# Peptides against a protein of PDB entry 5A53, part 34

Target 1, 230 residues: chain A of PDB entry 5A53
Amino acid sequence: LVENVKQALFIPGQSCNKNLHDIMVDLSALKKPDMKRFNRKNDIHPFEDMSPLEFFSEKNDCSLMVLMTSSKKRKNNMTFIRTFGYKIYDMIELMVADNFKLLSDFKKLTFTVGLKPMFTFQGAAFDTHPVYKQIKSLFLDFFRGESTDLQDVAGLQHVISMTIQGDFQDGEPLPNVLFRVYKLKSYKSDQGGKRLPRIELVEIGPRLDFKIGRIHTPSPDMVTEAHKKP

## One batch from the design tools (peptide; aimed at target 1 K6 Y86 K229)

Design b2_p14_6_s2 (made by RFdiffusion4, then SolubleMPNN; from b2_p14_6, 6 letters changed)
Fold by OpenDDE base, seed 4:
Structure b2_p14_6_s2 (fold): chain B 230 residues (1-230), chain A 14 residues (1-14)
Amino acid sequence: as target 1 above (230 residues)
Amino acid sequence: SSELESLLVSSGRP
């Protein structure tokens, strides 16, 4: 089955700075070869007018978009957008905390482009809370593309880990989501003359802590239509 | 750190 892999478009907003640019480059590297980046800043305010994003979705044939903006209120803000039929399906603001690490902060390792990552989600709210369910769905959709029941173990190279930072109650601010990327290393251990397979995880970056901002949820009709299309 | 990082540390893995 040839999977229809979703294409991503990374867009620097008018307020995009060097740090956001570097984060954009590193995060988008994980989406290669199914990624485009704009080199010029674009004055887009998706929570005021979504029409420019729908235009870019159609023009670039991208159903995934990331807008990079920064302000005093929303520092290092990555707005993740999904489209369906080139119309906005959902949006979420994820602000990167100042403690981020770039790929250059880790030991450089060789990797094969285009291999699908395995995902791990830590925190019960990823399965129960609507916001964290959206985040889980978004990142699975962003990096895996089409859902397959079969994972080729021979092609397993990376693990993307997403953790909810602590517990929370109703009415409390939503905890950050910790984004981590690991490479799998296979070793043969010799214990007592028996070679046992050993797998180690090595962090490769980027390391991002996401603060949750504004959210746009799809209409019930759009949800129904999106689930009907294979 | 992530919970996965904590599990790796607890297992003696870097």
Scores: peptide ipSAE 0.029, ipTM 0.622, DockQ to the pose 0.023
OpenDDE base, seeds 1, 2, 3, 5: peptide ipSAE 0.019, 0.024, 0.024, 0.028; ipTM 0.560, 0.583, 0.585, 0.613

Design b2_p14_6_s3 (made by RFdiffusion4, then SolubleMPNN; from b2_p14_6, 6 letters changed)
Fold by OpenDDE base, seed 5:
Structure b2_p14_6_s3 (fold): chain B 230 residues (1-230), chain A 14 residues (1-14)
Amino acid sequence: as target 1 above (230 residues)
Amino acid sequence: SEELESLLVSSGRP
């Protein structure tokens, strides 16, 4: 079954700043060729009115959207939206901390466009806590790429690492999620005439620490409909 | 793979 690759639409909000624009460019580069970007700012407030996002989802045939906004309360805010049948399925605000690094901050390495990244998740809450489960599901869905039936291990070039920053108890603020991107580099080590394959991870960026904001969760009915495979 | 997780942990990089 060739699962249709989900297309992503990146939308600058009215309050989009230079930093968010640069982050948007770098993050969207990882989604090529399956991404679109608006060049104009749009005045969208998803938690007040979702209708403009549903309209954009349908008009652009994109089931993934990212709205870029910034305010004093929600600085460098990336609202990730998923749609099903062009209706809002879920939303989550992820605010980028000021310590972010762009692709230009790392050694430029050539990468093949369209290769599926491998994911690693660090933190038990990714499997137990509803918010972190949603984050895990979202990022897996966002970067899944083409479903090749061939587990082409030979095609593995990128690793996306997501780490929950520290432990937390019930009622405490949710720790940040650390987003890191690595390239796998193979070396032939000449140790004593035996060529042992050595694999190294090289960070390529972007480096993003996400503070969790507001969430919208799907209704139980929408979950059931979205899981109905045709 | 367990090997990749080990590499991530050993790199000391979150």
Scores: peptide ipSAE 0.024, ipTM 0.683, DockQ to the pose 0.030
OpenDDE base, seeds 1, 2, 3, 4: peptide ipSAE 0.020, 0.018, 0.018, 0.023; ipTM 0.641, 0.593, 0.609, 0.675

Design b2_p14_6_s4 (made by RFdiffusion4, then SolubleMPNN; from b2_p14_6, 5 letters changed)
Fold by OpenDDE base, seed 3:
Structure b2_p14_6_s4 (fold): chain B 230 residues (1-230), chain A 14 residues (1-14)
Amino acid sequence: as target 1 above (230 residues)
Amino acid sequence: SSELEDLLVSSGRP
């Protein structure tokens, strides 16, 4: 079963600023061609009223949404939303730290649009802690693209790395998630007459450190229904 | 060093 590629909609909120817009542009570039962006600001408060997001999901046929907002309490906030049957499945606020880097801060490498990235997750909590499990699931779902059997090895050009920033105990604030994007570059090294293929990882951006904010978890009924549809 | 590079070195992957 070729699962239909999930489409993403990027929505600038009313408080979206230039920096957050630039982050939106760079992150959304990784989702091309399966991405739409609104050009106008929308006054949406997803934790107060989810109805506008459900409307946008249905109208644009997008099961993934990212709302871009910024305030003193939630600076550079990217709210990631997933829908199922155009109803809200889950939401998570990921606030971008001020140390972010844009694609323009890295050496311009040719980016092939539409290639499926490989993911690496660093931190045991990605497999054990509910919040980090949701983050892992979200990013895999967001960037997974079309799984074609033939593309996996021959088309591997990009690696997305997600790292939990340090250890934590129960009851402590959740560490940030470090988001990094690398390109695999193959070199032919002429060392000693044997051309050995050397693979290097080159960071291409964007570089984002995510602080975890508010979370909406799916209802048990929606989890059951989402797992029933292959 | 990138976090991924550090992971690859620690895992013994080239």
Scores: peptide ipSAE 0.025, ipTM 0.534, DockQ to the pose 0.026
OpenDDE base, seeds 1, 2, 4, 5: peptide ipSAE 0.015, 0.019, 0.011, 0.022; ipTM 0.510, 0.501, 0.431, 0.569

Design b2_p14_7 (made by RFdiffusion4)
Pose (drawn by RFdiffusion4):
Structure b2_p14_7 (pose): chain A 225 residues (1-189, 195-230), chain P 14 residues (1-14)
Amino acid sequence: LVENVKQALFIPGQSCNKNLHDIMVDLSALKKPDMKRFNRKNDIHPFEDMSPLEFFSEKNDCSLMVLMTSSKKRKNNMTFIRTFGYKIYDMIELMVADNFKLLSDFKKLTFTVGLKPMFTFQGAAFDTHPVYKQIKSLFLDFFRGESTDLQDVAGLQHVISMTIQGDFQDGEPLPNVLFRVYKLKSYKSRLPRIELVEIGPRLDFKIGRIHTPSPDMVTEAHKKP
Amino acid sequence: SDYLDDLIPRSFPL
């Protein structure tokens, strides 16, 4: 009954550069094998016209899309896009801070591609705040991959960790979201003692513009059998 | 399951 794994399409925008491309490549690796990359630049402006994104979603059968854009106003801009029936469901701009680290900045460890990641979300706002609820929903939908009733403990290899940069009060600017990836190591103490090693990429997301779905589309996208 | 269904939109109609 459940759908196939959602496919991701990574799209360099007209203003995409090499540094932003490196971020795309390393992040796209976490999506393997359910990912496609475009090589050319495309003149796409999602908050002016959504038509091209819906077109690419249909013709490439990708319900998850990431547009790469950079200006001084919005530097290292990653616009995460989800579609329902090839129509736009929601959008959010996540801009990468300059303190980012790539896979090259971390010791390369053995890594089995295609395993179900673990998730940990740190921050009460992930459950109550509309903006951060969407981010939690987005990254859970984006990277969870295959849904299954069976889990091999040996397959529990890495964790995707997302942390809000400190608590905050209403009216203040929204804190950044800290994207971290760790590989698990376990030792004997039955329960194992767990330690973590960072493998990257390391990304600090600055929150930009947001598009939310209509109530009608939410009803259809979240309809129960 | 209910928890995931509330957070994760479908890509296509049932």

Design b2_p14_7_s1 (made by RFdiffusion4, then SolubleMPNN; from b2_p14_7, 6 letters changed)
Fold by OpenDDE base, seed 3:
Parts: sequence; structure tokens; C-alpha cells
Structure b2_p14_7_s1 (fold): chain B 230 residues (1-230), chain A 14 residues (1-14)
Amino acid sequence: as target 1 above (230 residues)
Amino acid sequence: DEELESLIPRSKPL
């Protein structure tokens, strides 16, 4: 079964500002060609009523959604939503810190659209803590392109790095997740007349530090149904 | 399939 590539829908909320719009444009560029963006603001409050998002999921055939909102309590908030059978599976609020960098802040590098990124996760909590496990699952699912059998190292163009910012104990506020995007640059180094192949990671953006907000977790029944192979 | 871009009806420009 070739699982169809999950399509993403980016939705500006009513409180969407210029900074969030710019972040939306840059992050969604990494999901091309498997993305749609709305140009109009929509008044959606997903933790109060999920039905508008379920409607958008079905009508646009998108199982991934990102809602862009901003308030005094939840500044630069990206709500990531997944659906299963056009019903809400899970949601997480990730607030972008003010130190963000856009693609325009980095040296423009050409890249092939549609190549699957490699992921790296730094922090043990990505495998042990429920919230960070959900974040790991979400980002792996979000950027899962076509499983080209060519996991050929020759096709590897991008690395997405996700790092938990420091240690924490039970009952403490959850540390931010540092999101970084790199391009693999191959070049010949001339060291002493021997051309050695060298690979470098070049940051290309966007650079986002995510503060964790509210979470909606799936029901046990939805977890069971979502893991059933047809 | 018609992309539904908004739940809010387009205010017709007056």
C-alpha cells in the first residue's frame, strides 16, 4: 500500500499578524508540493470548537492543518492539528519565540522541491515523555514525503534538527523545542593537493524556537483505529 | 473539487 502523502493546510486565524504570515509562508515552503495555504483569515478557536477544522479537513482533503493565531497569552501560536477520517486526532500549540529567523535572513540556496528531509532529535524526552513523543510523531508525520525507495544518500538534501532546550523535572515547565533546518552542501576540499569530498550542514531557515502550549490527545479508540493497517 | 478557502462568506464588494 503506497500511503498517499499527507496534505497540509495552513490557515491564518483572525488574529494572524505579519510575522505569523511570514513564518507560515516559510514553514509551508518545506512542505511543497503537498500543501495548501488560505489567504483569508478564519475565526477558528480549535480548543472551543473543533468542527470548523474537521470541515476544512474533509473539504480540502488535508489530514494535516496548521492554524496561525496570536494573543497576549499565546503570542505567535501555531496550532498543529492531525485528523483521521476527517475527525480531529490530536492538536498541539507551538508558540514561536521572538528570536525567529526567516528564509530571507539566510543565504539563498536552491533546493529540489519534494525531497524528504532527514530528522535528528536531541533530548531523551523525545522517546520517553508523552508531550515530546507527540511532537516527534507530529513532525515525522508532517514531513513524511513519498517513500521513495531511493533513501539513496544521493537524494538527501535537507536535515531538520529538533532539540529540547535543557533538562527538566516532573512538574516543571516544559523546555522549548529548537527547530533548525540545514542543507547538505557537498564540496571538494583542496587540502595539500588531495581533493577530499567534504559535506557541510548549512543552515537555511526558518529558525524557530517553539514554546509548548495546550494539547489535545486522541482517544484510546482513535489510537487503535489509526494504527489498524487496512 | 472546489477549495473552500473560508467559512466566512465573501462580503461582495459593495
Scores: peptide ipSAE 0.023, ipTM 0.529, DockQ to the pose 0.021
OpenDDE base, seeds 1, 2, 4, 5: peptide ipSAE 0.016, 0.023, 0.016, 0.022; ipTM 0.524, 0.565, 0.527, 0.551

Design b2_p14_7_s2 (made by RFdiffusion4, then SolubleMPNN; from b2_p14_7, 4 letters changed)
Fold by OpenDDE base, seed 5:
Structure b2_p14_7_s2 (fold): chain B 230 residues (1-230), chain A 14 residues (1-14)
Amino acid sequence: as target 1 above (230 residues)
Amino acid sequence: SDELEALIPRSKPL
């Protein structure tokens, strides 16, 4: 079963600003060709009414959505939504810190569209803590691309790194997630006539520090249905 | 009512 590549829909909310638009453009570029962007602002409040998102999921055949909103309380907020059967599965607010960098802030490196990123996760909480497990699941699902049986090393162009910013104890505020994108650059090092392949990671952007906001978790029944292999 | 923007789904390539 070739799982159809999940399509992403990027939605500017009513409060979408230039910074969020630029972030949306850059992040969505990593999801090409499996991405749609709306050009118009839509008045959507997903934690108040989810029905507009379910409508968009169905009408656009998109099981991934990102809503771009900004307020004093939730500045540069990217709400990531997943649907199952066009119903809301889960949601998470990830607020982009002001220290963000766009693709234009990095050396323009051409990347091939449609190549699957490799993921790296730094922090034990990605495997143990429910919120970070959801984030890990979300980003893996969001960028998984085509199921190529062979992660052909030849097809590995970029790495997405996600790091939990520091340790935390129970009851403490959840640390930010540091989102970084690197390109693998092969260098031929001529050391003593033997060409040793040197691989370096070069940051290409965007650089996003995500503050965790509100979360909607799926019902146990929806979890069971979503994990049923067809 | 502000009409929600909807894109037409890409037809599955037959």
Scores: peptide ipSAE 0.036, ipTM 0.540, DockQ to the pose 0.030
OpenDDE base, seeds 1, 2, 3, 4: peptide ipSAE 0.027, 0.027, 0.018, 0.028; ipTM 0.544, 0.545, 0.517, 0.563

Design b2_p14_7_s3 (made by RFdiffusion4, then SolubleMPNN; from b2_p14_7, 5 letters changed)
Fold by OpenDDE base, seed 2:
Structure b2_p14_7_s3 (fold): chain B 230 residues (1-230), chain A 14 residues (1-14)
Amino acid sequence: as target 1 above (230 residues)
Amino acid sequence: SDELYELIPKSKPL
């Protein structure tokens, strides 16, 4: 089953700043070729009115959207939106902490566009806690390229690591999600005529620590519809 | 650069 690759639309909000723009550029580069970016700022407030996002979803044929906004309360906020049938399915605010690193902060490594990343999730809450389950689902959906049955190891170029930053108890603030991107680098070690393939993970960026903000969860009806295989 | 110009939705929802 060739699942249709979900297209992403990156939208600068009215409060989008240089840092958010740079983050947007770098994060969206990982979604190429299945990515669109707007250059103009839009006055969108998704938790007040979702209609503009539904319009953009339909007009751009994008089931994934990322709205870039920044305020004192929600600095470097990336609102991730998913749509189903061009209607809002879910939303989550992920605020990028100030310790972010851009692709320019790392050694430039050439990567092939369109290769599906492998995901790693660190933290039990990704499987148990509703918010982290949504984050896991979102990022898997977001970067899920073509489901080629051939998960050819030869096609594995990138690893995206998502880590919950520490343990937490019920009622505590949700720990940040540490987003890291690595490239697999193969080294031919010529040690004494035995070429042992050495694989190293090299961080390539961006490096993002996501603080969790507001969430919109899908209606039960939309969940049922979205899980209906055509 | 796959920069798309926004089609601003004309219609505010009523």
Scores: peptide ipSAE 0.032, ipTM 0.577, DockQ to the pose 0.030
OpenDDE base, seeds 1, 3, 4, 5: peptide ipSAE 0.031, 0.028, 0.030, 0.031; ipTM 0.531, 0.528, 0.553, 0.569

Design b2_p14_7_s4 (made by RFdiffusion4, then SolubleMPNN; from b2_p14_7 with Y3E D6S F12K)
Fold by OpenDDE base, seed 4:
Structure b2_p14_7_s4 (fold): chain B 230 residues (1-230), chain A 14 residues (1-14)
Amino acid sequence: as target 1 above (230 residues)
Amino acid sequence: SDELDSLIPRSKPL
């Protein structure tokens, strides 16, 4: 079953700045061709009123949205939204730390647009903790592309790595999620007359450290409906 | 990437 590729809409909020715009451009480049970007700033407060996002989901046929906002309390905030039937399914605020790197900070490597990345997740909490499970689900869903049963290993060019930054206990602030993007580079190494294929991971950017903010979780009914395969 | 106005729904690619 080829599932329809989920389309992403990137929305600059009223408080969107140059840094967030640049981050938006670079992150959205990884979602090409299945992305749209708004040029105009929109005054959207998704934790106060979700209706504008539901409207944009329907009008743009996008089940994925990213709202770019910045304030003193929530600097470089990327609110990731998923919809089901054009209704809000879940939301999460991911604030980009000031140590971010853009694609321009890395050696320009040619990449094929539209290739599905492989994901790697580092940290047990991605499988056990509800917030990190949501993050894992979100990013897999965001970059899933065409579900072809044949992941042609020959087509694997990109790896997205997501790492939980350290251990944490109950009641402690949730550690950041380290987002890294790598290109697979194949080398032929001649060792002792045998050409062994060597594969190296080369970081290509962007480099983003996400601080976790506010979360909206789906109702049990919406979870049940979203898991019903048509 | 064609940047859209918030008021302009992207026509579905056929």
Scores: peptide ipSAE 0.037, ipTM 0.597, DockQ to the pose 0.034
OpenDDE base, seeds 1, 2, 3, 5: peptide ipSAE 0.011, 0.032, 0.025, 0.032; ipTM 0.543, 0.581, 0.578, 0.577

Design b2_p14_8 (made by RFdiffusion4)
Pose (drawn by RFdiffusion4):
Structure b2_p14_8 (pose): chain A 225 residues (1-189, 195-230), chain P 14 residues (1-14)
Amino acid sequence: LVENVKQALFIPGQSCNKNLHDIMVDLSALKKPDMKRFNRKNDIHPFEDMSPLEFFSEKNDCSLMVLMTSSKKRKNNMTFIRTFGYKIYDMIELMVADNFKLLSDFKKLTFTVGLKPMFTFQGAAFDTHPVYKQIKSLFLDFFRGESTDLQDVAGLQHVISMTIQGDFQDGEPLPNVLFRVYKLKSYKSRLPRIELVEIGPRLDFKIGRIHTPSPDMVTEAHKKP
Amino acid sequence: PKYFSMPDTEDFKL
């Protein structure tokens, strides 16, 4: 009854550059094998016209899309887009800070591609705040991959960690979201003792513009059997 | 078109 794994399409915008492209490549690796990359630049402005994104969603059968854009006003801009029936469901701009680290900045470890990642979300706002609830929903939907009733413990390889940069009060600017990826190591003490090794990429997301779905689309996208 | 439900609905289907 459950749908196939959502496919991701990574799309370089007109203003995409090499540094932003490196961020796309390393992040796209976490999505393998359910991912496609475009090589050319495309003049796409999601908050001015959503039509091209809906077109690419249909013709490539990708319900998850990431647009790469950079200006001085919005540097290293990653616009995460989800579609329902090839129509836009929601959008959020996540801009990468300059303190980012790529896969090259970390010791390369053995890594089995295509395993179900583990998630940890740090921050009370991920459950109560509308903006951060969307981000939690987005990254769960984006990287969880295959749904299954069966889990091999040996397959528990890596964790995707997302942390809000400190608590905050209403009215203040929204804190960044800290995206981290760790590989698990376990030792004997039955329960194992768990340690973590960072494998990257390391990304600090600055929150930009947001598009939310209408109540009608939420009803259809979240309809229960 | 193909329709892909949001995560809460996918979990519910399981």

Design b2_p14_8_s1 (made by RFdiffusion4, then SolubleMPNN; from b2_p14_8, 9 letters changed)
Fold by OpenDDE base, seed 5:
Order: sequence, then C-alpha cells, then structure tokens
Structure b2_p14_8_s1 (fold): chain B 230 residues (1-230), chain A 14 residues (1-14)
Amino acid sequence: as target 1 above (230 residues)
Amino acid sequence: PKIYRGIEAEDYLL
C-alpha cells in the first residue's frame, strides 16, 4: 500500500485580503513542495455549496484545501477542507486573530524545504472533545508529508505546537487554538570540555491564534470508508 | 497499486 503525499490547494476567496494572502503564503511555505496556490479569487461558499471545492479537489488532485475569506462576522477565515475520493470529508473554519505574526516578524532562519514537522498538542480536549480531535487530525494529516519509516532525528528541524487557550466547560465557547512554529537549534555548549548537546526552540512563525468557526463532519459511513485500508 | 489517501489514525502520523 503506497500512500502518496496529500497535496494542498490554497484558494483565495472573493473576500481575500492582503493579510490573508500573507498568512496563506507563510503557512503554505510549510507545506512545500506539496502545495498549490491559486492566484485568482474564487467566489466559493463551502457551507452553502460544496460542489466547487469537490471540482477543484478532483481537477487539481488535491485532497487538502484551504479557502481564504474575510468578513465582519468571519474575519481572517481559513476554511480547512479535506476530501476523500474527491468528496468533502470534513471542513472547519479557523479564523486568525489580529495578533498574528508573519515569518518576516521573526529572525530569518535557514530551513530545508520538505522536512516533516513534529507536532505537540497541549490540552486534554485534543484527545476527548470532538472538535479538537478534528483539529488535531486535520493538522497531523495536513503536515504529514512523506511517510518516512525512519524519522531520522537528524531530519527534525521544526516543531509545530498547538495549544488550547485555557480551560472550558460544556456549553462555553471553545477556546482558541494557539498555533506556533519552532525551529530546533542545536548548540554545542563547550562548558568544561564536555560538549553537552543543548537544543533550543526558536520561534520562526507564523504565529496564529485560531478562533474556531463552523464545522462540517463526515457521515459515519464516510468515516468508515476513509479509514478502510484497501 | 491503489493510491490510498485515507484518513489515518493519529498513531501513524507521529
């Protein structure tokens, strides 16, 4: 069973603005080389009609899509879409808070394109709450990259941290998800003739706080089909 | 070979 790397398609919606474009560029840089971007705005409303996204999924052979839209109600909205068999599997709106930071806001560090990030998830709800489970699944799937049996620790350069911002109770608004990207920096400390490997995490961006919006979940039948190994 | 592009269980992605 050979699983090909999932390709991502970034789609500017009709209401895509400069900030969203910049966010799109920076986030999609982490998905290179397995990323396509449209240069033209597309009038897509996925929660009203999913058929244009299914068409784009099939036409571009992209099972991952990100639609960039912005309105007063849904500012800086990144709709993450997954398809299975070119049909919509799930969707989630993640609205980027205004406090975002771009790659240009951080010290430029050299990185190798195409290396798989390691993920860290902070918050028990990532394992228990359906919405946060979907977010966890989405980001792991989105950035999975090539299936290398040996994650050679030597190839680990990036850590993506996802944190649920605070505790919440049932019926309360879902806390934001804090998306942070770090580079692993190895220092050889020459303290006293013993070179102790020191690893530091350096934030490299982008920095995104995601407010959770609308969600589409797959049918139980579609879940079963999507998890069936051929 | 059928290209499988399913949804993986979390345990396979880490």
Scores: peptide ipSAE 0.046, ipTM 0.657, DockQ to the pose 0.315
OpenDDE base, seeds 1, 2, 3, 4: peptide ipSAE 0.039, 0.059, 0.041, 0.041; ipTM 0.621, 0.634, 0.610, 0.608; seeds 2, 4 fail the geometry check

Design b2_p14_8_s2 (made by RFdiffusion4, then SolubleMPNN; from b2_p14_8, 11 letters changed)
Fold by OpenDDE base, seed 1:
Structure b2_p14_8_s2 (fold): chain B 230 residues (1-230), chain A 14 residues (1-14)
Amino acid sequence: as target 1 above (230 residues)
Amino acid sequence: PKIYRGLEAQEYLL
């Protein structure tokens, strides 16, 4: 069974602004070469009508989509959509806080296109709470790339860190998810005649704090079909 | 080989 790499489509909505465009460019750069971007704005309201997204999924052969919109109620909103059989599987709104940093805000480092990131998740809720479980599943799926049996440590270039910002109780607003991207930098440490490889994590951006918005969840039947081996 | 586009293989990345 060979799994193909999931392709992502980035869509500027009608309310897409310069900041969202810049965020889109930087985040989509991490998904290269398995990414398409639309240059034209599209008037899509996914929680009102999902049919345009299903059409775009099929026409572009993209099972991952990101819609960029902004309003007073949902500022800097990235709606992440997954499809199965070109039908909507799930959706989640992740609003970028105003304190975001772009790739240009960090020291420019050379990187190889197409290398898979390693993920780290901080917060027990990523394994227990339905919303954070969906976020974890989404990002792992989004950046998975080619299924290689070679966990080639030599091919590890990036680490994506996702942290739940603080503790929360039932009924409280869900804390933000802190999205951070690091490059592994190998240093030859000549300390004491033993060349110990020193690996450091260097933040490369983008830096995004996600506020959680609206969610669409699949039916139990769709979950079963999406996990079914052919 | 059949190409699979499911979600099942997400769990094996951890």
Scores: peptide ipSAE 0.094, ipTM 0.704, DockQ to the pose 0.291
OpenDDE base, seeds 2, 3, 4, 5: peptide ipSAE 0.021, 0.035, 0.023, 0.010; ipTM 0.584, 0.663, 0.592, 0.424; seed 5 fails the geometry check

Design b2_p14_8_s3 (made by RFdiffusion4, then SolubleMPNN; from b2_p14_8, 8 letters changed)
Fold by OpenDDE base, seed 4:
Structure b2_p14_8_s3 (fold): chain B 230 residues (1-230), chain A 14 residues (1-14)
Amino acid sequence: as target 1 above (230 residues)
Amino acid sequence: PKIYRGLDAEDYLL
């Protein structure tokens, strides 16, 4: 069973601003080469009408989409969409907090395009709570890349860290998800003639704190179809 | 080769 790498389409909405554009550019850089970006704004309201996104999914052969919108109610909103058979599978609004950092805010490091990131998830809710399970699934799916044999630890360049910001109880507002990107840097430590390989994590950006917004979940039938092995 | 476009994310957890 060969799975093709999922392609992502980044779509500026009508209300897309400079900050969202910059965030879009930086986040999409992590998805290269499996990424397309629209240069024109599109008037899309996915929670009102999903049909334009289904059309774009099919036309661009992209099963992943990110819609960039901003309003007073939903500032710096990144709507992440997945499709199955060019039909909407799930959607989630992730609003970027104002404390974001761009790639330009970090030391420029050389990176190889197309290397798979490793993921770390901090917070038990990523395994238990349906919303955080969806976020975990989404980001793993979004950045999965090519199915390479697990053997190339040597090819591990990036670590994406996702942290739930604090504990919460049932009925409380869902804590933000802290998105961080690190590069693995190997150093030769020369301590006492024993060359121990030292690996350090260097933050490379972007740095995004996501506030959770609206969610669309698939029907049980769509889940069953999406998990069917052909 | 059958192309599978499933939504199963393989957990590449550190």
Scores: peptide ipSAE 0.022, ipTM 0.576, DockQ to the pose 0.258
OpenDDE base, seeds 1, 2, 3, 5: peptide ipSAE 0.017, 0.019, 0.019, 0.010; ipTM 0.573, 0.578, 0.598, 0.504; seeds 1, 2 fail the geometry check

Design b2_p14_8_s4 (made by RFdiffusion4, then SolubleMPNN; from b2_p14_8, 9 letters changed)
Fold by OpenDDE base, seed 1:
Formats: structure tokens, C-alpha cells, sequence
Structure b2_p14_8_s4 (fold): chain B 230 residues (1-230), chain A 14 residues (1-14)
């Protein structure tokens, strides 16, 4: 079953600023061609009223949404939303730290649009802690692309690395998630007559450190329905 | 009335 590629909708909120817009543009470029962006600001507060997001999900046929907002309490906030049957499945606030880097801050490298990234996750909590499990699930789902059975190693161009920033104990604030994007660069090494392909990872951006905010988790019933293969 | 803005897809050719 070739699952249809999930479409993403990027929405500037009323408080969206230039920095968030630039971050939105750069992050959404990684989701091409399966991405839409709104140009106009929409006054949406997803943790108060989810109805506008459900409306947009249905009208745009997008099961992935990202809302860009900023306030004193939640600066540079990217709210990631998933829907199932155009109803809210889950939400998570990921606030971008001020040390972010855009694609323009890195050496320009040519990339092919539509190639699926490989993911790496660093930190045991991605498999054990509910919030980090949700983040892992979200990003894998967001960038999964076309499920071609062809593990075409020849088509692997990008690596997305997600790292939990340090250890934490129960009851402590959750560490940030470090989001990094690399391009695989193949070099022909002429060392000793054996052309061994040398592969290097080159950071291409964006570079984002995510502070975790509020979450909305699905009901057990919605989890069961979403995992039912049609 | 909450005004929802429709699809204005800017084709930013990056």
C-alpha cells in the first residue's frame, strides 16, 4: 500500500514576525513539493479553539499543519499539528531559540526536491519518554515522503539529526531538541588506487534549537483508529 | 466573525 504523501500547511499566526517567516520558508523548503504556505496572517489560538485548524485541514487537504506565533511567554513558537480525518490528532509547541541559523547562513548546496531525508535520533528518551516519543513520531511522519520500497541508497541526499540537549531527571524541565540538517557529499578519494567513496556530512541548515512547550495528546480511541490500516 | 484567509500559496521558487 503506497500511502499518499501527507501534505503540510504552514500558517502565519497574527503575531508572526520576520524571523518566524524566514524560519517557516526554510523549514517548508524541506517539505517540497508536499507543502502549502499561507501569506496572510490568521488569528488562531489552537489551545483555546481548534476549529479553525480542522477547517484548514479539510479545505486544503492537509493532515500536517504548522502555526507560526510569537509572544513574550512563547517566543518564536512553531505549533505542529497533525489531523486524522480532518480532526485534531495531536499538537506540540516547539519554540525556536534565538541562536537559529537560516539556509543563507550556510554554504549554498544544490539539492534535489522531493528526496526523503534519513533521520537520526540521539537520546534514549526518544524511545521511552512520552513527549520525546511524540516529537520523534511527528518528525518521522512529517518528512516521511513517498513510501517507496526502494531504499534507493542512491537517492539519499539529506540527513536530519535530532538530539536531546543533555540528561534530565523526572520533574525537571525537558531539555531542548537540537534540529540539524546535513547533506551527504560523496567524494572520490584517490587514496592508493582504490577509489573508496568517502561520504561526508555537510550542514546545510536550517539550524534550530527547539524548546518544548504545550502538548495535546490524542485519546486512546483516536490512536487506535489512526493505526488501523485501511 | 473569525475571518479565515484561504490558500494564498506563494510559489517561492527556492
Amino acid sequence: as target 1 above (230 residues)
Amino acid sequence: PKIYHGLETEEYLL
Scores: peptide ipSAE 0.031, ipTM 0.621, DockQ to the pose 0.030
OpenDDE base, seeds 2, 3, 4, 5: peptide ipSAE 0.029, 0.028, 0.021, 0.029; ipTM 0.591, 0.607, 0.602, 0.607; seed 2 fails the geometry check

